# Ledger of designs, part 21: peptides against a protein of PDB entry 1MQS

Target 1, 223 residues: chain A of PDB entry 1MQS
Amino acid sequence: ILKMLFLNKDLNNNDNITTITDDIFNQQEIIWKVLILDIKSTATISSVLRVNDLLKAGITVHSLIKQDRSPLPDVPAIYFVSPTKENIDIIVNDLKSDKYSEFYINFTSSLPRNLLEDLAQQVSITGKSDKIKQVYDQYLDFIVTEPELFSLEISNAYLTLNDPKTTEEEITGLCANIADGLFNTVLTINSIPIIRAAKGGPAEIIAEKLGTKLRDFVINTNS

## One batch from the design tools (peptide; aimed at target 1 Y139 L187 F217)

Design b2_p15_5_s3 (made by RFdiffusion4, then SolubleMPNN; from b2_p15_5, 7 letters changed)
Fold by OpenDDE base, seed 4:
Structure b2_p15_5_s3 (fold): chain B 223 residues (1-223), chain A 15 residues (1-15)
Amino acid sequence: as target 1 above (223 residues)
Amino acid sequence: MLPKIKSFGGVLELE
């Protein structure tokens, strides 16, 4: 998250948030930015950072993507939002209207290729592609409650997985969603975990799906 | 209760 707030510059990973923000604040000229969030990413940010932390990162204003926002044409914007068609359309509209000086787009999870292509196409039509400085998949589709605990914020997951009335399709679908969330989390942590799961249940399904995703990722990143 | 995921020492335990 901090890396994103600092426009994805390399930060020394060994320091606490406070140390990082203080060091950057002291060593570098703060670039003031607007942070554009959606409901989901707001929860993510709020779980990790305080308003003061945002200020230290150079965030002057944070707003919801769907709310009416005043133009700040001389201020760069960081978008940290879900990879949805709606959000893409809003970003493009903001681009068209020159709402901000620069656009740093960060999606909370992997942006599907079709949406990336849609974004690219719409941006190309605007003729303002030069204003888009970054597009990243941040894989931050989770809430951190404490350093060693996070939530994927999947409603009724436990109930769904344990309800005898739940269909196999529903279970499989939910397991896939959980695996995706875990995958994103793993990528965020930048460490491949050892996966332990109970046999004969949803946990195993999730573990298998996650394992496959991780293996595929490792193969694709090492070739 | 929201599913809580704990990561301990590089181990992801799924229950």
Scores: peptide ipSAE 0.060, ipTM 0.538, DockQ to the pose 0.209
OpenDDE base, seeds 1, 2, 3, 5: peptide ipSAE 0.038, 0.050, 0.038, 0.055; ipTM 0.535, 0.500, 0.560, 0.508

Design b2_p15_5_s4 (made by RFdiffusion4, then SolubleMPNN; from b2_p15_5, 6 letters changed)
Fold by OpenDDE base, seed 1:
Structure b2_p15_5_s4 (fold): chain B 223 residues (1-223), chain A 15 residues (1-15)
Amino acid sequence: as target 1 above (223 residues)
Amino acid sequence: MLPKIESFGGELVLE
């Protein structure tokens, strides 16, 4: 939850909520944002956080998704809501109306593929996909920044893969990590995709590793 | 080139 409130940045998990919020509050410029909840997520948030904790996390306003909300076009919004068609439609409507500057969407449980596709389709039609910065659920180890694009949030991956000083071992290791992330993503989606990768680079290495992992998984689950 | 996941949900495209 705290990670979500800080836009899914890596937080040192060893500290209590108060310590984390205090440290971040003191060390970083507070990004003020709106938190959009539903009835279920309100209960979840209330169980672990107090209003003061939300404030320390930069939440200036929190509201229910079904409530009439005033537009804050210069303020980013965090959605923490159930993965339902109704909530998706509301989010898309909020996007269409430019209700907020940025959209960080976190679903309280696994987002079904059909709903993800619905969200992606509706967002694509709006032409405002750039405003959706994240789509996340509790099982995702990746952030969807665009309807068809997601990130594993691996720091310096680009630099590592493109630095001529990087060793083959380092590249292989990083590719393995990426493949692990993709594997977890596939499991979350609960659908084995056809994997296509560019030849002659890290993408191919990743694809091979991922393919092996998926094959092994299928064999072990059918066994 | 940074591997990108451009598509999923039936097809995973890495580039």
Scores: peptide ipSAE 0.071, ipTM 0.580, DockQ to the pose 0.195
OpenDDE base, seeds 2, 3, 4, 5: peptide ipSAE 0.020, 0.018, 0.018, 0.019; ipTM 0.522, 0.487, 0.520, 0.533; seed 5 fails the geometry check

Design b2_p15_6 (made by RFdiffusion4)
Pose (drawn by RFdiffusion4):
Structure b2_p15_6 (pose): chain A 223 residues (1-223), chain P 15 residues (1-15)
Amino acid sequence: as target 1 above (223 residues)
Amino acid sequence: SNPLTKNNMFTSANN
């Protein structure tokens, strides 16, 4: 999360510290930025970061994508928002409106090609595609409550999974989401683990789903 | 105009 608040700095280069000392902050000399969150993404940040931490990272203000936000045409913007048609539209609208000097679009989970092309087409007919400095799938779609306790924030799962009423489609979709939440965690750990799961029920489906996802990930790296 | 591009925060794994 912090690396993102630094425009995904230090990326594409060297350094293995963990929570930047102040003397180094003064090495790059950092400038204030607007931070745009949405309902879901605010719940992710406010769980691990205090307001003081945000300022210390160069974040002047933070507001939801849906609020009426007063313009700051000369101030950078970092969007950390869910990969939704609704949000993408507003980014396009803010982009046109010239609400901010720059855009650093960061997606909470992962943006589908479906929507990447959408955002891209809309932005293309603006004379301002140049202002979008970066678009990143961050893979931080979970909440870390205690140091080693995390949640996918998918309430009422035992019910949805065992309710006879539930479709054979709703179940597949739910497992697919849980598979993603795990995948989002696994990528954060930066370790491709061995999947072990109890057979017979949802845990297996999710295991085999996550298995396939992690399998492709390992492939679409080297070959 | 510049095409819109996208990147992944994670493309590979160290372990």

Design b2_p15_6_s1 (made by RFdiffusion4, then SolubleMPNN; from b2_p15_6, 6 letters changed)
Fold by OpenDDE base, seed 3:
Structure b2_p15_6_s1 (fold): chain B 223 residues (1-223), chain A 15 residues (1-15)
Amino acid sequence: as target 1 above (223 residues)
Amino acid sequence: MKPITHENMFTSFNN
C-alpha cells in the first residue's frame, strides 16, 4: 500500500510505516496527490493506515470513486479500486473531463483481459493516453520507476500493446518504433541511460532494441 | 500479458 502511495517505488520492508514516511518526506520533495477509492479499498486502506500516514505520503484528499468530485486539473490522482467495468468507465470519464493532471491506476485485484482491452480502447479514443501513467493489478509488484517520462506521441500505443488480439508482428513493429524514438531522444540529451525493463513483455523488447542501438552507436563513435 | 503504460516501459517488477 505504501509503495502504491509513493507511485510504486520500492520501499524497505524492514522499516515501520512511520520511519519510511518520515525518511521519504525529509529526503524528497513531496508530490501531493489525490487518492480515489471504492468501498472495498477504503476498508483496506483504513485497516492499515492512519490519516497522518496518508498525509505523510502526500495524499491531500481522498474520495470515493462514485462520489462527485471537484476537478483538480493540476493534481495527480491515484486510483485504488476494484477491477470493474463501472470503475473503468468512471476513470475514463474523469480522464475525458481532465479531472486530474495524471492518472495512476491500481486495481485491488487482477484485471481481466477483456476489461484491460476495454480500458485501453476507451483511453485511446479520448486521445489522452499520455495522462495514464500507471496501470497495475495485484500481480504487478513495482520496484523502480524512471524519474522522468518522455512521450513519443504515438497514437494508440497503449491499445496496441495491451490488446490481446494484437499480433506479435504488430507489437514488435511498434516496439521498434518506440526504440527508435527513445534512441533519438537519448542522442539529443547526450546521455547514455541505464536501461531497466520488466520481463516477458513489450518493455523487454524495447529495452533490447534500444540497448542494441546504443551499443552500436557507441562502437561506431569510438571507431 | 501484463499491462503496459508509459511509465511501465522501463521499470523493474518483482516476478
Scores: peptide ipSAE 0.101, ipTM 0.404, DockQ to the pose 0.053
OpenDDE base, seeds 1, 2, 4, 5: peptide ipSAE 0.072, 0.078, 0.089, 0.081; ipTM 0.495, 0.485, 0.513, 0.507; seed 1 fails the geometry check

Design b2_p15_6_s2 (made by RFdiffusion4, then SolubleMPNN; from b2_p15_6, 9 letters changed)
Fold by OpenDDE base, seed 4:
Structure b2_p15_6_s2 (fold): chain B 223 residues (1-223), chain A 15 residues (1-15)
Amino acid sequence: as target 1 above (223 residues)
Amino acid sequence: MKPITHSNLFTSFSS
């Protein structure tokens, strides 16, 4: 998250958030930025950072993407939002209106190819592609509740997976969502796990889906 | 994480 707030510059990983922000604050000219969030990313940011931390990272203001926002044409914007068509359309609209000087787009999870293409196409039509400075998949579709604890914020997941009234489709869908969240978490911690799951249940489904995602990622990264 | 650079964003349509 901090890396994103510092426009994805390399940060020394061994320092506490406070130390990183203080060091950067002291060593570099602060680039003031606007942070654009959605509901999910707001929860993610709020779980890890305080308002003061955002300020130290150069965030002058943060707003919801769906909220009416005042133009700040001389200020760069960091978008940290879910990879949805709606969010893309809003970003493009903001681009069209010259709402900000520069656009650093970070998606909370993997951006599907079709949406990437849609973004690219719409941006191309605007003729303002030069304002798009970055597009990242941040894989931060989770909430950090404690330094060593995170939540995917999936309501009633355990109940749903264990309710005999739940349909196979619902279970499969939920397992996919869980696998996506775990995948994002794994990528965030930059450590490939050994996956162990009980056979014959949702755990196996999740493990298989996660395993597939990880394998695909490794293949695509090494190619 | 591979950054999707400005160049990559628009070249992906030509392939």
Scores: peptide ipSAE 0.044, ipTM 0.445, DockQ to the pose 0.059
OpenDDE base, seeds 1, 2, 3, 5: peptide ipSAE 0.014, 0.031, 0.008, 0.032; ipTM 0.524, 0.433, 0.380, 0.427; seeds 2, 5 fail the geometry check

Design b2_p15_6_s3 (made by RFdiffusion4, then SolubleMPNN; from b2_p15_6, 5 letters changed)
Fold by OpenDDE base, seed 2:
Structure b2_p15_6_s3 (fold): chain B 223 residues (1-223), chain A 15 residues (1-15)
Amino acid sequence: as target 1 above (223 residues)
Amino acid sequence: MKPITHSNMFTSANN
């Protein structure tokens, strides 16, 4: 998150958030930015950062993407939002209206190819592609509840996985979503886990899906 | 993590 707030520049220190923000605040000219969030990303950021941390990262204003926002044509904007068609359309509209000086687009999870193509097409039509400075998949679709505990915020997951009335398709779909969330978390932690799961249930499905994603990622990163 | 570079995003849309 901090890396994103600093426009995805490499942060040299593995130190505490406070130390990182203080060091950066003291060493670099603060670039003031607007942070645009959705409901999900707000929860994610709020779980790990305080308002003061945002300020130290150069965030002057944070707003919801769907709310009415005043134009700040001289201020760069960081979008950290879910990869949805709706959010893409809003970003493009903001681009069309010159709402901000520069656009740093960060998606909370992987942007599907079709949506990436849609974004690219819409941006191309605006003739303002030069204002889009970055597009990132941040893989930050989780909430940190404690230093060693996170939540994927999947409502009724336990119930759904254990209800005899739940269809195999629903279970498989939910397991895929969980695996995606876990994958995002693993990438964020930057540590490959040892996956252990009980056989013959949702846990195995999740483990297999996650394992596949991790293998694919490693292959693609080493190529 | 490879950034989706501006160049890569628009080259893919034209193909």
Scores: peptide ipSAE 0.071, ipTM 0.540, DockQ to the pose 0.054
OpenDDE base, seeds 1, 3, 4, 5: peptide ipSAE 0.035, 0.044, 0.023, 0.067; ipTM 0.512, 0.546, 0.526, 0.553; seeds 1, 4 fail the geometry check

Design b2_p15_6_s4 (made by RFdiffusion4, then SolubleMPNN; from b2_p15_6, 6 letters changed)
Fold by OpenDDE base, seed 3:
Structure b2_p15_6_s4 (fold): chain B 223 residues (1-223), chain A 15 residues (1-15)
Amino acid sequence: as target 1 above (223 residues)
Amino acid sequence: MKPITHSNMFTSANS
């Protein structure tokens, strides 16, 4: 998250958030930015950072993507939002209106190809593609509840997986969603896990899906 | 993770 707030520049990983922000603040001229969030990403950011941390990272204003925002044409903007058609349309509208000087777009999870194509197409029509400085998939679709504990914030997951009335399709879909969340978490931690799951249930389905995603990722990053 | 560059973004849209 801090790396994203510093426009995805490399940060020294060995220090506390406060030390990192203080060191960067003291060594480099801070670039003041606007941070644009959605409801989900707000929860993610709030779970690990305080307002003072955002300020030290150069965030002067933070706002929800769906709320009315005042134009700041001389200020760069960081978007950290869910990869949805709605959010893409809003970003493009902000681009059309020259709402900010530069656009640093970060999605909370992987942007599907169709949405990437849609974004690219819409941006090309505006003729303002030069204002988009970067696009990242951050894989930060989870909330940190404690230093060594996180939540995927999936409502009624336990009930859905254990209700005899739940269809196999619903279970499989939920397991896929859980596997996606776990995958994002693993990528954030930057450590390959040993996956162990009980056989004959949702846990096995999740483990298999996660294992497949990790294998595919390793293959694609080594190629 | 590797950034999606402008070139990659627009090449994917045109393919």
Scores: peptide ipSAE 0.082, ipTM 0.536, DockQ to the pose 0.057
OpenDDE base, seeds 1, 2, 4, 5: peptide ipSAE 0.078, 0.067, 0.070, 0.066; ipTM 0.550, 0.530, 0.554, 0.542; seed 1 fails the geometry check

Design b2_p15_7 (made by RFdiffusion4)
Pose (drawn by RFdiffusion4):
Structure b2_p15_7 (pose): chain A 223 residues (1-223), chain P 15 residues (1-15)
Amino acid sequence: as target 1 above (223 residues)
Amino acid sequence: SDDVLNNYNSYPETS
């Protein structure tokens, strides 16, 4: 999360510290930025970061994508928002409106090609595609409550999974999401683990789903 | 459109 608030700096290069000392913060000399969150993504940040931490990272203000936000045409913007048609539209609207000097679009989970092309087509007929400095799938779609306790914030799962009423489609979709939440965690750990799961029920489906996802990820690296 | 696509990346891939 902090690396993102630094415009995904230090990326594409060297350094292995973990929570930047102030003397180094003065090495790059950092400028204030607007931080745009949405309902879901605010829940992710406010769980691990205090307001003081945000300022210390150069974040002047933070507001939701849906609020009426007064313009700051000369101030950078970092969007950390859900990969939704609704949000993408607003980014396009803010982009046109010239609400901010720059855009650093950061997606909470992962943006589908479906929507990447959408955002791209809309932005193409603006004379301002140049202002979008970066677009990143951050893979931080979970909440870390205690130091080693995390949640996918998918309430009422045991019910949805065992309710006879539930479709054989709703179940597949739910497992697919849980498979993603785990995938989002696993990528954060930066370790491709061995999947072990109890057979017979949802844990297996999710295991095999996550298995396939992690399998492709390992492939679409080297070959 | 090309600018958006060129500026698009996955954070775990670039890390």

Design b2_p15_7_s1 (made by RFdiffusion4, then SolubleMPNN; from b2_p15_7, 9 letters changed)
Fold by OpenDDE base, seed 4:
Structure b2_p15_7_s1 (fold): chain B 223 residues (1-223), chain A 15 residues (1-15)
Amino acid sequence: as target 1 above (223 residues)
Amino acid sequence: MQNVLNKYKNYVLVS
């Protein structure tokens, strides 16, 4: 997250956020920027960073993507939002209106190809592609509750998976969501796991989906 | 139309 807030520059690895921000602050002039979030990413950011941390990272203002935001044409913006058509459209509209000076786009998870193409197409029409400085998949679609604990913030997951009234479709859908979250987590940790799961249940479904995603990622990264 | 490059899950919009 801090890396993202510093425009995806490499940062020295340190366990202390304060130390990182202080070191960066001391090493270079702070670039003031706006942080644009959605509901999900707000939760993610809030789970890890305090307002003071954002300030130290050069975030002067943070806003929701769907809210009415005042133009700050001289200020760069960091978008950290879910990869949705709606968010893309809003970003493009912000681009059209010159709402900010520069656009650093970070998606909380992988942007589907069709949406990426849509983004590219819309941006091309604006003639303002030069203002888009970055487009990243951050794989930060989870909440860090404690140093050793994270949550995918999937409500009632246990109940849903164990309720006899839950349909197979619902289970499969939920398993997909869990797998997506785990995938993002794995990528963030930067360690490919050995996946073991019990047969015949949701665990297997999740494992299969996660395994597929990881394999696909490796293939695509090596291409 | 802009071309989109995907490198290490970082995207670049190019002409």
Scores: peptide ipSAE 0.010, ipTM 0.366, DockQ to the pose 0.224
OpenDDE base, seeds 1, 2, 3, 5: peptide ipSAE 0.007, 0.000, 0.000, 0.005; ipTM 0.352, 0.342, 0.296, 0.322; seed 5 fails the geometry check

Design b2_p15_7_s2 (made by RFdiffusion4, then SolubleMPNN; from b2_p15_7, 9 letters changed)
Fold by OpenDDE base, seed 3:
Structure b2_p15_7_s2 (fold): chain B 223 residues (1-223), chain A 15 residues (1-15)
Amino acid sequence: as target 1 above (223 residues)
Amino acid sequence: MENVLNKYKNYVLVS
């Protein structure tokens, strides 16, 4: 998250938040930025950072993407939002209206190809593609509850997986969502896990899906 | 974290 707030520059992961922000502040001029969030990403940010941490990272103001926001044409903006058609349309509208000077777009999870194409097409039509400085998939779709524990915040997951009335399709769909969340977590930690799961249940389904995603990712990144 | 800027630019150039 801090890396994103510093425009995706490399940071030393061994340092605490305060040390990182203080060192950067002392070494170079801070770039003041606007941070645009949605409801989901707000929860993610709030679980990891304090308000003072945002300020030290150069965030002068933060707002929800769906809120009416005043133009700040001389200020760069960081978007950290869900990869949805609605958010893409709002970003493009902000671009059209010259809401900010530069656009650093970060999606909380992987942006599907069709939506990436849609974003690109709309931006191309505006003639302002030069204002888009970054586009990242951050894979930060989770809540940190404590230093060694996180939550995907999937409502009624346990109930759904253990209810005998739940259909196979519902179970498979939920397992896919869980696997996606775990995949994002693994990529964020930047460590390949050993996956173990009990046989004959949802845990096995999740493990298989996650394993496939990780293998595919490794293959694609090495190509 | 994945940088998709190049993919994005490819679509922009083709559009």
Scores: peptide ipSAE 0.054, ipTM 0.733, DockQ to the pose 0.089
OpenDDE base, seeds 1, 2, 4, 5: peptide ipSAE 0.033, 0.005, 0.005, 0.036; ipTM 0.679, 0.364, 0.336, 0.689

Design b2_p15_7_s3 (made by RFdiffusion4, then SolubleMPNN; from b2_p15_7, 12 letters changed)
Fold by OpenDDE base, seed 2:
Structure b2_p15_7_s3 (fold): chain B 223 residues (1-223), chain A 15 residues (1-15)
Amino acid sequence: as target 1 above (223 residues)
Amino acid sequence: MKKVLEKYKNLVLEE
């Protein structure tokens, strides 16, 4: 998250948030930025950072992507939002309207190819592709709650998985979503986990899906 | 974290 707030510059990972922010604040000129969030990413940010941390990172204003926002054509914007068609359309509209000087786009999870193509196409039409400075998948679709505990904050996940009326297709779909979230978490932590799951239920399905994703990732990164 | 910018740029240039 901090890396994103500093325009994805390399930061020393071993320092606490306070040390990182203080060091950067003292050593570098602060680039003031606007942070554009959605509901999900707001929760993510709030779980990890304090308002003062945002200020130290040069975030002067933060707003929801769906809110009416005043143009700040001389100010760069960081988008940290879910990879959805709706958010892409809003970003492109903001680009068209010259709402900000530069656009640093960070998606909370992996951007599907079709949405990437859509973004590229729409931006190409605007003729303002030079304003798009970054496009990242941050893999931050989780909330830190307690030490060694995090949440994907998937609404009604427990209910859905335990409701006897839930279809196999619904279970499979939800398990896939959970596995994606866990995969993103693993990538963020940069450590290969030992996966433990209860047998005979959704947890096992999730574990299998996660295992497959991790294996595929390792194979693809080593090739 | 994955940088998507290069892929994005390639797509923009093709269009």
Scores: peptide ipSAE 0.072, ipTM 0.737, DockQ to the pose 0.103
OpenDDE base, seeds 1, 3, 4, 5: peptide ipSAE 0.037, 0.034, 0.057, 0.050; ipTM 0.706, 0.692, 0.722, 0.708

Design b2_p15_7_s4 (made by RFdiffusion4, then SolubleMPNN; from b2_p15_7, 12 letters changed)
Fold by OpenDDE base, seed 4:
Structure b2_p15_7_s4 (fold): chain B 223 residues (1-223), chain A 15 residues (1-15)
Amino acid sequence: as target 1 above (223 residues)
Amino acid sequence: MQEVLDKYHNLVLVE
C-alpha cells in the first residue's frame, strides 16, 4: 500500500509504517495527491492506514470513485479500485474531463485482459494517454484486521462451504474467489507458500486453484 | 526459477 501511495517507488524495508512515512517525509519533497477509492479498497486502506498515514504519504484528499468529485487539474491522482468495467469507465471519464493532472491507476486485483484492452482503447480515443502514468495490479484485495491476520471479507464462506444445500456450482465459485484472494495475499507477502489441504473437500479445490494461479504467475513473470 | 516452481508444486493433500 505505501509503495502505491508513493507512486510505486521502492521504499526501504522498515518494519514500521510511521518510520517509513517519516523517513520519506524527511528525505523527499512531498507530492500531494488525491486518492480515489471504491468501497472495497476503502476497507483495505482503512484496515492498514490511518488518516495521518495518508497525510504523511501526501494524500490530501480521498474520495469514492462513484462520488461526485471536484476537479483538481493540477493534482495527481492515485486510483486504487476494483478491476471493473464501471471503474474503468469512470477513470476514462475523469481523464476526458481533465479532472486531475496525472493518473496513477492501481487495481486491487488483476485486471482481466479484456478490461485492460478496453481501458487502453478508451484511453487511446481520448488522446490523453500521456496523463496515464501507471497502471498496476496491486493484488490488495484483502483486509488486514490485526497483526498477522488478514481477511478476504468473503461473507459466510464457511457456512456456504459446509451447507449441504449449497450447490456444486456455488462451492466451485466460492472456492475460486477464495483462491483469488489467497493468490493476491501471497503476492503481497512475496513468499511462496507450501499448500497443505484436506483431500476431498473445498480445501482441495482451493489449494489446486491457488497452486495453478501461482504456477501460472511464476511462469508468466519469469518469461 | 525451477526452485520457485518446485515450491509451487508443493501441494500436499492430506486425509
Scores: peptide ipSAE 0.052, ipTM 0.579, DockQ to the pose 0.030
OpenDDE base, seeds 1, 2, 3, 5: peptide ipSAE 0.034, 0.000, 0.005, 0.006; ipTM 0.418, 0.367, 0.316, 0.347; seed 2 fails the geometry check

Design b2_p15_8 (made by RFdiffusion4)
Pose (drawn by RFdiffusion4):
Structure b2_p15_8 (pose): chain A 223 residues (1-223), chain P 15 residues (1-15)
Amino acid sequence: as target 1 above (223 residues)
Amino acid sequence: SFNPVKDRTEELKNI
């Protein structure tokens, strides 16, 4: 999360510290930025970061994508928002409106090609595609409550999975989401683990789903 | 090792 608030800085280069000392902050000399969150993404940040931490990272203000936000045409913006048609539209609207000097679009989970092309087509007919400095799938779609406790914030799962009423489609979709939440966690750990799961029920489906996802990930790296 | 973050900047610019 902090690396993102630094415009995904230090990326594409060297450094292995963990929570930047102030003397180094003064090495790059950092400027204030607007931070745009949405309902879901605010729940992710406010769980691990205090307001003081945000300022210390150069974040002047933070507001939701849906609020009426007064313009700051000369101030950078970092969007950390869900990969939704609704949010993408507003980014396009803010981009046109010239609400901010720059855009650093950061997606909470992962943006589908479906919507990447959408955002791209809309932005193309603006004379301002140049202002979007970066677009990143961050893979932080979970909440870390205590130091090692996390949640996918998918309430009422035992019910949805065992309710006879539930479709054989609603179940597949739910497992697919849980598979993603885990995938989002696993990428954060930066370790491709061995999947072990109890057979017979949802844990297996999710295991095999996550297995396939992690399998492709390992492939679409080297070959 | 790898980067857990996917960059789509060039893909957006190329569309």

Design b2_p15_8_s1 (made by RFdiffusion4, then SolubleMPNN; from b2_p15_8, 4 letters changed)
Fold by OpenDDE base, seed 3:
Structure b2_p15_8_s1 (fold): chain B 223 residues (1-223), chain A 15 residues (1-15)
Amino acid sequence: as target 1 above (223 residues)
Amino acid sequence: SFNPIKDLTQELKNL
């Protein structure tokens, strides 16, 4: 997240957030930027960063992507939003209207190939591709609610898993989605966990799927 | 080490 706020410049990984922001704030002239968020990314940012951290990173204004935002044509913008068709269309519209000077786009999770192609096509039509300086996707499919507690923000997961009308196929599919989210979490924190799950239920299914994904990942990275 | 951030900038421009 901090790397994103500093336009994906290389940062020393060994320093805490405060040290990094203080060092940059004191040594270099701050580049003021606008931060555009959605509901999900707002929760993510708020769980990790303080308001003072944003200010030290040069964020002068932050707004929701769906909010009616005033144009700041001389100010670079950082988008940190979900990879959806709706958000892509809004970004392209902002590009067309010259709402900001430069566009640094960071998707909160992996961008599907079809949406990348759609974005590319729309940007090409505008003739303003030079204003798009960066496009990144990440694996932040979680928010931190408490210390060592996080949520994948999957709507109605509990209800779906406990509804007697839910099919085994639907349960398996949901468990796979949860396992994918957990896998992305592991990659984000760069630490392989010890998995603990209750036996005889969905938690065990999720644990098995996650374990398989992690093992496959380790094998592939070591090859 | 796995980098959780993927740069798609060049890929976008090549499409």
Scores: peptide ipSAE 0.371, ipTM 0.868, DockQ to the pose 0.654
OpenDDE base, seeds 1, 2, 4, 5: peptide ipSAE 0.364, 0.006, 0.340, 0.356; ipTM 0.864, 0.432, 0.858, 0.862

